Peptides against a protein of PDB entry 2MBZ. Designs and how they scored, part 19

Target 1, 143 residues: chain A of PDB entry 2MBZ
Amino acid sequence: GINLTPEEKFEVFGDFDPDQYEEEVRERWGNTDAYRQSKEKTASYTKEDWQRIQDEADELTRRFVALMDAGEPADSEGAMDAAEDHRQGIARNHYDCGYEMHTCLGEMYVSDERFTRNIDAAKPGLAAYMRDAILANAVRHTP

## One batch from the design tools (peptide; aimed at target 1 S38 I90 Y95 Y109)

Design b2_p16_7_s3 (made by RFdiffusion4, then SolubleMPNN; from b2_p16_7, 6 letters changed)
Fold by OpenDDE base, seed 4:
Structure b2_p16_7_s3 (fold): chain B 143 residues (1-143), chain A 16 residues (1-16)
Amino acid sequence: as target 1 above (143 residues)
Amino acid sequence: SFSPYSLLSLAGGFAR
């Protein structure tokens, strides 16, 4: 899984251990290209790399929350741009993420309670807002 | 602390 010491994992992820899902991920998605790409990319990641990924995720979360607090629609240019940055971040750090894949991820955020719970910890309804922004961004890029 | 990236590996099977 994540090649960090227990202390390093705590420093980066806190009380949340992403490796708790390793077996399920392998069982469900082990034969997919996305899984293989993610394993290949993350195999060389250092603590600094994981911290950067965590920081990027936190920044994106704050960005979406700020948009919600400002009353910006999920299909606003600001929200769609945040969704695009999210897509590109996935592509850089884990696996190729086209607009169809991204839309599927957005749907997962609202259909899998584990994702919904973890995302909405920042703000109730955030997962749904992200899903809507992801969909809007995909639509504007697929004529 | 709760990162949308932490669970991204679960999404591998959503490709169509």
Scores: peptide ipSAE 0.091, ipTM 0.774, DockQ to the pose 0.089
OpenDDE base, seeds 1, 2, 3, 5: peptide ipSAE 0.084, 0.077, 0.084, 0.087; ipTM 0.771, 0.766, 0.772, 0.773

Design b2_p16_7_s4 (made by RFdiffusion4, then SolubleMPNN; from b2_p16_7, 5 letters changed)
Fold by OpenDDE base, seed 1:
Structure b2_p16_7_s4 (fold): chain B 143 residues (1-143), chain A 16 residues (1-16)
Amino acid sequence: as target 1 above (143 residues)
Amino acid sequence: SFSPLALLSLSGGFAR
């Protein structure tokens, strides 16, 4: 789990406890390379590290929402760049995330109601927009 | 609100 005190976790995540998914993740993907990489990387994360990750995610959310509000298509350079930053953020903070995996993640965002609900809390349709942007970004980076 | 950590945690399942 996240190596933070309850107080630190509250400061970073509020009432949301990301560790609520720990058992499910371990059960389903505990033997994967991604899981192992994530556990290794995050094991040393401080409160500041987690806060940075949260801030990055919030900023990315705002970017996507702004793009949607501006009427920018999901395959615009702006949207694809945001998707690329999302992919790179995952790769940097958690596990290797290629374009193929990223595309799969995008599909999960719209097919798993838990992800959809979490994402669309910022703006209805955001998950779908992200999925489309992720796909477009993957396409433009595929030779 | 976006829940990045929950999403990232669950996202690991696509790696094989």
Scores: peptide ipSAE 0.072, ipTM 0.760, DockQ to the pose 0.088
OpenDDE base, seeds 2, 3, 4, 5: peptide ipSAE 0.072, 0.067, 0.068, 0.071; ipTM 0.762, 0.757, 0.760, 0.761

Design b2_p16_8 (made by RFdiffusion4)
Pose (drawn by RFdiffusion4):
Structure b2_p16_8 (pose): chain A 143 residues (1-143), chain P 16 residues (1-16)
Amino acid sequence: as target 1 above (143 residues)
Amino acid sequence: SARRAAAALAFAAAAF
């Protein structure tokens, strides 16, 4: 998958070691179909592809988090769009985490506080803010 | 850090 060195993972993922939990991930749910399509795509991903996503993800925090500061609701245009923006980012980066699938991530994320702590490292409650943004975004699209 | 947050997201997405 990532097949990176500890140094690269640092320069890329920062102080986050996903490889250690590589096989541990499927322990949680290891039952998804999208993962299959993703592994095929992440089969050769390099540090650049991985870094590209990080710099991209960092940008997600400032805007999302900045929206929280202004005190605007997550189902807001800017917030939901930010959610739609997250979808295409994580979808085109692995296979295509559809809307319904993108939502599975939103709440399954709140369950494991390991993800939240690592994700909220930017700010507490961001996971909840994004889920609703993604959930609402999926609704305005859902027939 | 924000980088760690971003890494968690990327890894989680790769897990799906």

Design b2_p16_8_s1 (made by RFdiffusion4, then SolubleMPNN; from b2_p16_8, 8 letters changed)
Fold by OpenDDE base, seed 4:
Structure b2_p16_8_s1 (fold): chain B 143 residues (1-143), chain A 16 residues (1-16)
Amino acid sequence: as target 1 above (143 residues)
Amino acid sequence: SVQTAAGALAFLGASL
């Protein structure tokens, strides 16, 4: 789990508790390489590391929202670039994230109500927009 | 956040 005190966790993540899902994730995917990589990387993370990751995620959220507000299609260069940055951020901070994995994550954003609720809190339809951008980015980067 | 959610829950996407 995340090695932060309850108070530190609240300071970084607010009302969202990532550890709430630890058991489910372990039960379903605890034997995967992605899980192993994530545990290995995050084991050394400080509060400042988690805060940086959260700040990066928030910035990306604002970026997608701005694209939506500007009327940019999800398959625009701007939206696809944001999706690529999202993929690379996952790769740096958590686990190797190829385009197929990223596409699966995008589908989860619209299929798992927990993700949809969390994402759309920033803007209704954001999860679907991100899914579409992720898919478009994957398509342009795969032969 | 999206990235935090991915770090905690992304493995669920493998079932899709």
Scores: peptide ipSAE 0.088, ipTM 0.766, DockQ to the pose 0.193
OpenDDE base, seeds 1, 2, 3, 5: peptide ipSAE 0.076, 0.083, 0.080, 0.077; ipTM 0.751, 0.769, 0.756, 0.761; seed 2 fails the geometry check

Design b2_p16_8_s2 (made by RFdiffusion4, then SolubleMPNN; from b2_p16_8, 7 letters changed)
Fold by OpenDDE base, seed 2:
Order: sequence, then structure tokens, then C-alpha cells
Structure b2_p16_8_s2 (fold): chain B 143 residues (1-143), chain A 16 residues (1-16)
Amino acid sequence: as target 1 above (143 residues)
Amino acid sequence: SVRTAAGALAFLSGAL
């Protein structure tokens, strides 16, 4: 699980404890390289590391929302750049994330209602927008 | 946000 004290967990995640999903995560992803890599990387994470990850996610969300509000297509340079930053963030913090993997994650955002609901809390249709941007970014980097 | 059920799963199934 996440190596934080209860107080640290509260400061970073609020009343929510991500470790409650550890078993589900293991059941769904435990046989993947991503799972192994993530466990290895996050084992040494401090409170500050987790907070940074949260902040990065929030920033990226705001960025995508701003793009949508501006009417920028999901295959615009701005949206694709945001998708690229998302991919790189995953690679940096959790596991190797190539363009194919990223595309699969994008699809999950629209196919798993829990992800869709969570993402769209920021703006309706955001999950679909992200998926489309992720796909467009993957395409432009794999001509 | 990572501070949700979906966010927790994102640690491995997708980061957001």
C-alpha cells in the first residue's frame, strides 16, 4: 500500500484512502508489467511525491478543460500536447507508457463508468475529449 | 482527481 501515515494520507487524499482498492487493482492488473513497475516506483514515494502527482493531475485537468472551453478540437496541437504531457507523466511516475498503452488507457476512460464519472466531474465530456486527444497524439507520433 | 475510486485505480490502470 501507500507508505504514508494516516495523517499524511489525509493531507494528500482527504477522507479517501486509495489503499481500499489495492485488492481490486491487483486482481485486474497484477499480472502486468505496469503493476510491477508502479509498485517498484511508488514504494519509495514520500508525501511530497504523492502530493506532486495530485497537483500534476489537477493541472492537466484544468488544461484540458480550458481547451474544451475554448472550443479547441481534441486533435488540436494544444490538446495533443496535453495528451503527450499526460503520457509522460504516467511514464515518469508509474510505469512505462508508450503510445499504444496510452491509447488503451484513453479507451478505459470512456468504457469504465467509474473513470468516466470521475473525469467528467470536472467537465461533461472530458473523458471522451481526453481519449480523442490521446489517440490523436499517438497517431501523430507513430506515422 | 486521484482522491476518488477511479483515481485510486488510475495508479495502475491509468494515471490522471
Scores: peptide ipSAE 0.096, ipTM 0.781, DockQ to the pose 0.306
OpenDDE base, seeds 1, 3, 4, 5: peptide ipSAE 0.096, 0.104, 0.095, 0.090; ipTM 0.787, 0.785, 0.783, 0.778; seeds 3, 4, 5 fail the geometry check

Design b2_p16_8_s3 (made by RFdiffusion4, then SolubleMPNN; from b2_p16_8, 8 letters changed)
Fold by OpenDDE base, seed 2:
Structure b2_p16_8_s3 (fold): chain B 143 residues (1-143), chain A 16 residues (1-16)
Amino acid sequence: as target 1 above (143 residues)
Amino acid sequence: SVRTAAGALAFLGGSL
């Protein structure tokens, strides 16, 4: 699990408890390289590391929302660039994330109601927008 | 977003 005190966890994640998913994650992905890499990388993370990750996520959320509000298509350069930054962030913080993996994650965002609900809390349709941007970004990088 | 925090939730939290 995340090596933070209850106080630190609250400061970083608020009322959201990531540890509630630990068992399910292990059951579903425990045999994947992604899971192993994530456990290895995050084992040494400090409170400041986790806070940085949250800040990065918030920034990307705002960026996608701004694109949607501006009416930019999900396959616009701006949206694809945001998707690329998202992919790179996953790779940097958690596990190797190629374009195929990224598209799989994007699909999960719209197929798993828990993801959809969490993402769309920022803006309705954001999960679908992200999925489409992720796919477009993958296509342009794998011609 | 905290509700899409990755970590061990890279597969369930949102990984955003």
Scores: peptide ipSAE 0.088, ipTM 0.788, DockQ to the pose 0.267
OpenDDE base, seeds 1, 3, 4, 5: peptide ipSAE 0.121, 0.096, 0.087, 0.084; ipTM 0.789, 0.780, 0.782, 0.777; seeds 1, 3, 4 fail the geometry check

Design b2_p16_8_s4 (made by RFdiffusion4, then SolubleMPNN; from b2_p16_8, 6 letters changed)
Fold by OpenDDE base, seed 4:
Structure b2_p16_8_s4 (fold): chain B 143 residues (1-143), chain A 16 residues (1-16)
Amino acid sequence: as target 1 above (143 residues)
Amino acid sequence: SRRTAAGALAFASASL
């Protein structure tokens, strides 16, 4: 799990406990390269690293919400750029994330109600918007 | 994001 004290975890994640999914993630993806890479990368992460990751994610969430509020379609350049930054952030912080993998993640955001609920807490329909932007970004980069 | 994965669930997401 995350090598932080309970107090540090609360400061970074609040009431959300990422470790509650550790067993499920291991059961579903424990034999994948992505899982291995994530464990290796995050093993040395400090509280500051985790906080940075959360801040980046929050900023990207706000960016997508702003695009939705502005009426920008999910296949707009702005939305696709946000999706690309999301992909690159995953690659930098967790595991190699190609466009195919990213598309699979986008589908999970709308097919797993837990992800949908968590994402849509920021704005209803955000998960679907992100999925569509991720797909559009993948398409433009894999003609 | 802390609401999606952040650590244990990082394989599936976490960057948002």
Scores: peptide ipSAE 0.108, ipTM 0.769, DockQ to the pose 0.302
OpenDDE base, seeds 1, 2, 3, 5: peptide ipSAE 0.098, 0.103, 0.089, 0.086; ipTM 0.756, 0.764, 0.756, 0.749; seed 3 fails the geometry check

## One batch from the design tools (peptide; aimed at target 1 A34 H94 C104 L105)

Design b2_p17_1 (made by RFdiffusion4)
Pose (drawn by RFdiffusion4):
Structure b2_p17_1 (pose): chain A 143 residues (1-143), chain P 17 residues (1-17)
Amino acid sequence: as target 1 above (143 residues)
Amino acid sequence: TRRAAAAMAFAAAWAAP
């Protein structure tokens, strides 16, 4: 998958070692179909592809988090759009985490506080803010 | 943060529903 060195993972993922949990991830659910399509895509991903996503993800925090500061609701245009923005980002980056799928991630993320702590490292409750943004975004699209 | 972004990217890749 990532097949990176500890140094690269640092320069890329920062102080986050996903490889150590590589096989541990399927232990949680390990039952998804989209993961199959993703592994095929992440089969050759390099540090650049991985770093490209990080710099991209960092940008997600400032805007999302900045929306929180202004005190605007997550189902807001700017917030939901930010959610739609997250969808295409994480979808085109692995296979195509559809809307319904993108939502599975939103709540299955609140369950394991390991993700939240690593994700909230930017700010607490961001996971909840995004889920609703993604959930609402999926609704205005859902028939 | 870099760690936050990393967790998101890893979760999207390996927790793909």

Design b2_p17_1_s1 (made by RFdiffusion4, then SolubleMPNN; from b2_p17_1, 8 letters changed)
Fold by OpenDDE base, seed 5:
Structure b2_p17_1_s1 (fold): chain B 143 residues (1-143), chain A 17 residues (1-17)
Amino acid sequence: as target 1 above (143 residues)
Amino acid sequence: TKTSAGALAFASAYLAP
């Protein structure tokens, strides 16, 4: 799994324990290309790499929240750009993430209670907003 | 303790590749 000490894991992930899902992920996705790519990329990640990934995700979350607070629609240029950055971040850090895959992830954010609850902890309705932005971004790039 | 939105992004990347 993640090659960090327990202390380092706490410093980076806080209350979230990624190892909690290791067996489930392997059972569900262990034979997929995405899983293989993720394992290959993350095998060399340091504490600093994981912290960078967390910081990027935090910044993206704050960006979406700010858009919502400003009343920007999910299909605004700002929201779609944030969705694109999200897609590219997944591709850079984990696995190839095309627009079809991204839209599937967006749908999961609103259909899986675990994701919805975790996302909406930042702001109620954020999961739905992200899903809509992801879909809009995919549409504009695949006309 | 510390709560990070990055944890959610991590879960997204691994729980639904």
Scores: peptide ipSAE 0.184, ipTM 0.786, DockQ to the pose 0.457
OpenDDE base, seeds 1, 2, 3, 4: peptide ipSAE 0.177, 0.178, 0.169, 0.180; ipTM 0.787, 0.785, 0.782, 0.784; seed 4 fails the geometry check

Design b2_p17_1_s2 (made by RFdiffusion4, then SolubleMPNN; from b2_p17_1, 7 letters changed)
Fold by OpenDDE base, seed 5:
Structure b2_p17_1_s2 (fold): chain B 143 residues (1-143), chain A 17 residues (1-17)
Amino acid sequence: as target 1 above (143 residues)
Amino acid sequence: TRTSAGALAFASAYLAP
């Protein structure tokens, strides 16, 4: 699990409680390589590490929102680059994330109501925009 | 405290390996 005090968890994650999903994640993915990689990587994470990860996520979200506000298509270079950074962030912090897996994650963002609602809290339609950018980025790297 | 955006990114990586 996440080795932080309750106060540290509150400071980093706010209203989101990652421990709430621990049992579900273990039940669904406990035997996968991705799960094992994530546990291995995060076992040594400090509060500073978790804060950095959240900062990166916030920055990426703001970047996508800015692209949408500017009218940039989801298959623009800017949007595809943001999608690539998203993929690399997952790979760096959690588990190996190829383009196929990334595409599956993008599809989940629009097909799972929990993700759609939470992502679109930043901007309506953001989940769909991210999915489209992820797909476009995958296509350009795996023609 | 962090935004919901950060929490969602974490959930995506954590809940859907």
Scores: peptide ipSAE 0.186, ipTM 0.792, DockQ to the pose 0.467
OpenDDE base, seeds 1, 2, 3, 4: peptide ipSAE 0.178, 0.181, 0.176, 0.178; ipTM 0.791, 0.791, 0.795, 0.787; seed 2 fails the geometry check

Design b2_p17_1_s3 (made by RFdiffusion4, then SolubleMPNN; from b2_p17_1, 7 letters changed)
Fold by OpenDDE base, seed 1:
Structure b2_p17_1_s3 (fold): chain B 143 residues (1-143), chain A 17 residues (1-17)
Amino acid sequence: as target 1 above (143 residues)
Amino acid sequence: TKTSAGALAFAAAYLAP
């Protein structure tokens, strides 16, 4: 789980407790390299680390929303660049995230209602837009 | 007020590899 006090967790994540999914995650991905990498990396994370991750995510969300509001297609350079930054953020903070993995995550964003609901809270259709941008970014980086 | 969608997405990515 996240190594923060209840107070720190509230400050960083608010009412959302990511650790509520710990058992499900362990059950589904406990034997994967990604899971192991994530556990190893995040074990030493401080409140400041998690806050930084949240800030980065918020900024990325704003970027995607701005792109959507501007009418930029999901396969635009701007949208694909945002998707690339998303992928790199996952790789930096959690686990090695190649384009194939990223594509799988994008599909999860639209197929799992929990993800869709959380993401679309910022803007309806954001999850789908992100998925499409992720796909486009993966394609342009695939030889 | 910050949007939490991206934050939640990253948290989810951490949890759902």
Scores: peptide ipSAE 0.179, ipTM 0.789, DockQ to the pose 0.392
OpenDDE base, seeds 2, 3, 4, 5: peptide ipSAE 0.169, 0.167, 0.161, 0.174; ipTM 0.785, 0.779, 0.777, 0.786; seed 3 fails the geometry check

Design b2_p17_1_s4 (made by RFdiffusion4, then SolubleMPNN; from b2_p17_1, 8 letters changed)
Fold by OpenDDE base, seed 5:
Structure b2_p17_1_s4 (fold): chain B 143 residues (1-143), chain A 17 residues (1-17)
Amino acid sequence: as target 1 above (143 residues)
Amino acid sequence: TQTSAGALAFASAYLAP
């Protein structure tokens, strides 16, 4: 799994324990290319790498929240750009993430209660907003 | 510490490749 000490994991992830889902992920996705890519990329990650990933995600969340607070529609240029950055972040840090995969992730955010609840902890309706922005971004990049 | 948005994003990428 993640090669961090318990203390380092707590410092980076706080109350979230990624190891809690290791067996479930392996059972569901262990034979996929995405799983393989993620394991290969993250095997060399240091505490600083994981912290960077968390910081990037936090910044992205703040961007979406700010867009919502400003009343920007989910298909605005700003929202779509944030969605694109989200897609690219997944691709850079974990696995190849095309627009089809990204839209599937967006749908999961609103259909899986675990994701919806956790995402909306930052702001109610954020999961739906992200899903809509992800879809809009995919559409504009698909002729 | 609180669960960050980053941790949630990680869960998304990790749980649904």
Scores: peptide ipSAE 0.188, ipTM 0.785, DockQ to the pose 0.459
OpenDDE base, seeds 1, 2, 3, 4: peptide ipSAE 0.178, 0.181, 0.169, 0.176; ipTM 0.781, 0.786, 0.787, 0.779; seed 4 fails the geometry check

Design b2_p17_2 (made by RFdiffusion4)
Pose (drawn by RFdiffusion4):
Structure b2_p17_2 (pose): chain A 143 residues (1-143), chain P 17 residues (1-17)
Amino acid sequence: as target 1 above (143 residues)
Amino acid sequence: SRRAAAALAFAAAYAAP
């Protein structure tokens, strides 16, 4: 998958070691189909592809988090769009985490506080803010 | 943050529903 050095993972993922949990991840659910399509795509991903996503993800925080500061609701245009933005980002980056799928991630993320702590490292409750943004975004699209 | 972004990217890659 990532097949990176500790140094690269640092320069890329920062102080986050996903490889150590690589096989641990399927322990949680390990039952998804999209993971299959993703592994095929992440089979050769390099540090650049991985870093490209990080710099991209960092940008997600400032805007999302900035929306929280202004006190605007997550189902807001800017917030939901930010959610739609997240979808295409993580989808094109692995296979195509569809809307319905993108939502599975939103709440399955609140369950394991390991993700939240690592994700909220930017700010607490961001996971909840995004889920609703993504959930609402999926609704305005859902037939 | 880099860690937050890393967790997100990793989750998207390996927790794909």

Design b2_p17_2_s1 (made by RFdiffusion4, then SolubleMPNN; from b2_p17_2, 7 letters changed)
Fold by OpenDDE base, seed 2:
Order: structure tokens, then sequence, then C-alpha cells
Structure b2_p17_2_s1 (fold): chain B 143 residues (1-143), chain A 17 residues (1-17)
């Protein structure tokens, strides 16, 4: 799991504790390369590393919300660029994330109500918007 | 939001089924 003290976890994640899903994640994805890569990479993460990851997520959320508020379609250049940054962030912080994997993650945002509810807390429909942007970005980068 | 960030982090950390 995340090697932070309870206090550090609270400071970074607040009331949300990713480790609450440790068993489920291991059960569902424990045999995947992504899981192994993530475990290896994050094992050395400090509080500051996790905070950076959260900050990146917040920034991305704000970007997507702003795009939605502006009425930009999910397949706009701005939305697709935000999706690309999201993909690259996953690759940098957790595991190799190709466009197919990214698309699968996007689908999870709308198919797993836990993600949908949490994401849409920022703005209703955000999860679907992100999924659509992720798909559009994948399409434009796939021959 | 914090909840959204957490959700994205979780999604980013672990692949979809």
Amino acid sequence: as target 1 above (143 residues)
Amino acid sequence: TQRSAGALAFASMYMAP
C-alpha cells in the first residue's frame, strides 16, 4: 500500500484512502503488469510525491471542468490534449499506459459507479466527458 | 475536489477490469 503515516495520508488524501481498496485491487488486477509496475514505482514515493500526484489530478479536473463550462466538445483539441496529459501522467507515475489501456480506464469511469460518483462530484457528467475525451485522443493517435 | 482527485488517483494506479 501507500507507505505514509496515517497523518500523512490524511494530509494528502483527506477522507479518501486509496488503501481501502487494496484487497479488491489485488484480487482484480494483482496479476497484471500494470499492477506490478505501479507497486514497484510507488514503493519509493514520498508524501511529496503523492501530493504532486494529487495536485496533478486536481489540475486535470479543473481543465476538464473548464472545457465543459466553455461548451467545448470532448473531441476538441483542448479536451483531447487534456486526455493526453492524463495518459502521460499515468505513464509517468504508475505504469505504462497506452491508448488502449487509457480507453479502458475511461470506460471504467462511467461503468464503475464509485468512480462516476466521485468524479462527477466536481461536475455532473465529468466522468463521461473524460471518457469521451480519452477515446477521442486515442482515436487521433491510432492509425 | 479531493474526492475527484482520489478517484482519479485510484483509477490511474490500477487498470480497468
Scores: peptide ipSAE 0.087, ipTM 0.762, DockQ to the pose 0.569
OpenDDE base, seeds 1, 3, 4, 5: peptide ipSAE 0.083, 0.079, 0.087, 0.086; ipTM 0.755, 0.759, 0.759, 0.760

Design b2_p17_2_s2 (made by RFdiffusion4, then SolubleMPNN; from b2_p17_2, 7 letters changed)
Fold by OpenDDE base, seed 5:
Structure b2_p17_2_s2 (fold): chain B 143 residues (1-143), chain A 17 residues (1-17)
Amino acid sequence: as target 1 above (143 residues)
Amino acid sequence: TKTSAGALAFAAAFLAP
């Protein structure tokens, strides 16, 4: 799991315990390249690395919320660019994330209530907005 | 501290279909 002390985990993740999903993750992804890549990359991550990842995600969330508040459609350039940054962030920090994979993630955000609830905690409808932006970004990059 | 979007993103990355 995450190679942080209990105190460090609390400081970085708060009340969310990523290790509680370890078994489910292994069952669903244990035999995939994505899982292997993520294990390789994150094995050396420090508290500072994890905190950076959290901060980047928080900033991205704020961008999406701001776009929604401004009335920008999910297929706007701004929303699609935010979706692209999201995709690239996953690729940089975890595993290769093509547009097909990204679209699958977006669909999960609205089909798995655990994700929907957690995402929409920032703003109601955010999960759907992100999904739509992810899809739009994938479309513009797919001939 | 509160749950961050990063924590959610982590879960999302690994719970993907």
Scores: peptide ipSAE 0.146, ipTM 0.776, DockQ to the pose 0.447
OpenDDE base, seeds 1, 2, 3, 4: peptide ipSAE 0.120, 0.141, 0.132, 0.143; ipTM 0.772, 0.774, 0.771, 0.777; seeds 2, 3 fail the geometry check

Design b2_p17_2_s3 (made by RFdiffusion4, then SolubleMPNN; from b2_p17_2, 7 letters changed)
Fold by OpenDDE base, seed 2:
Structure b2_p17_2_s3 (fold): chain B 143 residues (1-143), chain A 17 residues (1-17)
Amino acid sequence: as target 1 above (143 residues)
Amino acid sequence: TKRSAGALAFASAFLAP
């Protein structure tokens, strides 16, 4: 799992416990390339690396929320750019994430209530908004 | 909130293919 002390995990993740999902994730995705890549990449991550990842995610969340609050459509340039940054962040930190994979992730955000609840904690409907932005971004980058 | 911090990161990285 994440190679941090309990104290470090609390400092980085707070009330969110990533270890809670380790077994289920392994059962569902343990045989995928994405899972293997993620385990390989994150094996060397420091506390600072994990903190950076959390900060990036929080910033992106705030960015999407701001877009929603401004009434920007999910297929606006701003929303699609945020979706692209999300995709690139996944690719940089965890596993190769093409547009098809990204679209699948977006669908999961609205299909798995646990994801929906966690994401929508920032703003109701955020998961659906992200899904739509992800799809729009994928479409504009697909031949 | 702190309880939701990093939710997107883990949603994207761990609970997905």
Scores: peptide ipSAE 0.164, ipTM 0.777, DockQ to the pose 0.546
OpenDDE base, seeds 1, 3, 4, 5: peptide ipSAE 0.157, 0.156, 0.156, 0.164; ipTM 0.776, 0.781, 0.775, 0.781

Design b2_p17_2_s4 (made by RFdiffusion4, then SolubleMPNN; from b2_p17_2, 5 letters changed)
Fold by OpenDDE base, seed 1:
Structure b2_p17_2_s4 (fold): chain B 143 residues (1-143), chain A 17 residues (1-17)
Amino acid sequence: as target 1 above (143 residues)
Amino acid sequence: TRTSAGALAFAAAYMAP
């Protein structure tokens, strides 16, 4: 799990406790390379590392929300660039995330109600917008 | 209480490793 004190966890994640999903994540992904990579990478993360990850996630969320508010289509260059940054962020922080994997994640964001609920807490329809942007980005990078 | 967009977005990535 995340090796931070309860106080540090609250400072970084607030009321959200990522470790509450540890068992489910292990059950679903425990036998995958992605899971192994994630465990290996995050094992050395400090509070500062987790905070940086949160900051990046905050910024990305704001970007997507801003794009939606501006009426930019999910297959716009701006939205696809945000999706690319999302993919790269996952790759840097957690596990190798190719375009195929990213597309699968995008589909999960709209098919698993828990993901949808969590994502759409920032803005209704955000999960679907992200999924569409992820797909578009994958397509443009897969000639 | 504190809820951030980052925490919500984190869940999307963390739950799928």
Scores: peptide ipSAE 0.171, ipTM 0.785, DockQ to the pose 0.395
OpenDDE base, seeds 2, 3, 4, 5: peptide ipSAE 0.160, 0.162, 0.167, 0.164; ipTM 0.782, 0.789, 0.789, 0.781; seed 3 fails the geometry check

Design b2_p17_3 (made by RFdiffusion4)
Pose (drawn by RFdiffusion4):
Structure b2_p17_3 (pose): chain A 143 residues (1-143), chain P 17 residues (1-17)
Amino acid sequence: as target 1 above (143 residues)
Amino acid sequence: SKAAGALAFAAAHAAPS
């Protein structure tokens, strides 16, 4: 998958070691179909592809988090769009985490506080803010 | 960053169906 060195993972993922949990991840659910399509795509991903996503993800925080500061609701245009923005980003980056799929991530993320702590490292409650943004975004699209 | 790195990897290896 990532097949990176500790140094690269640092320069890329920062102080986050996903490889150590690589096989641990399927322990949680390990039952998804999309993971199958993703592994095929992440089969050769390099540090650049991985770093490209990080710099991209960092940008997600400032805007999302900045929206929180202004006190605007997550189902807001800017917030939901930010959610639609997240979808295409994580989808084109692995296979195509559809809307319905993108939502599975939103709440299955609140369950494991490991993710939240690592994700909220930017700010607490961001996971909840994004889920609703993604959930609402999926609704305005859902027939 | 750590958070962004987590997102990068999580989306890859936590792809739901």

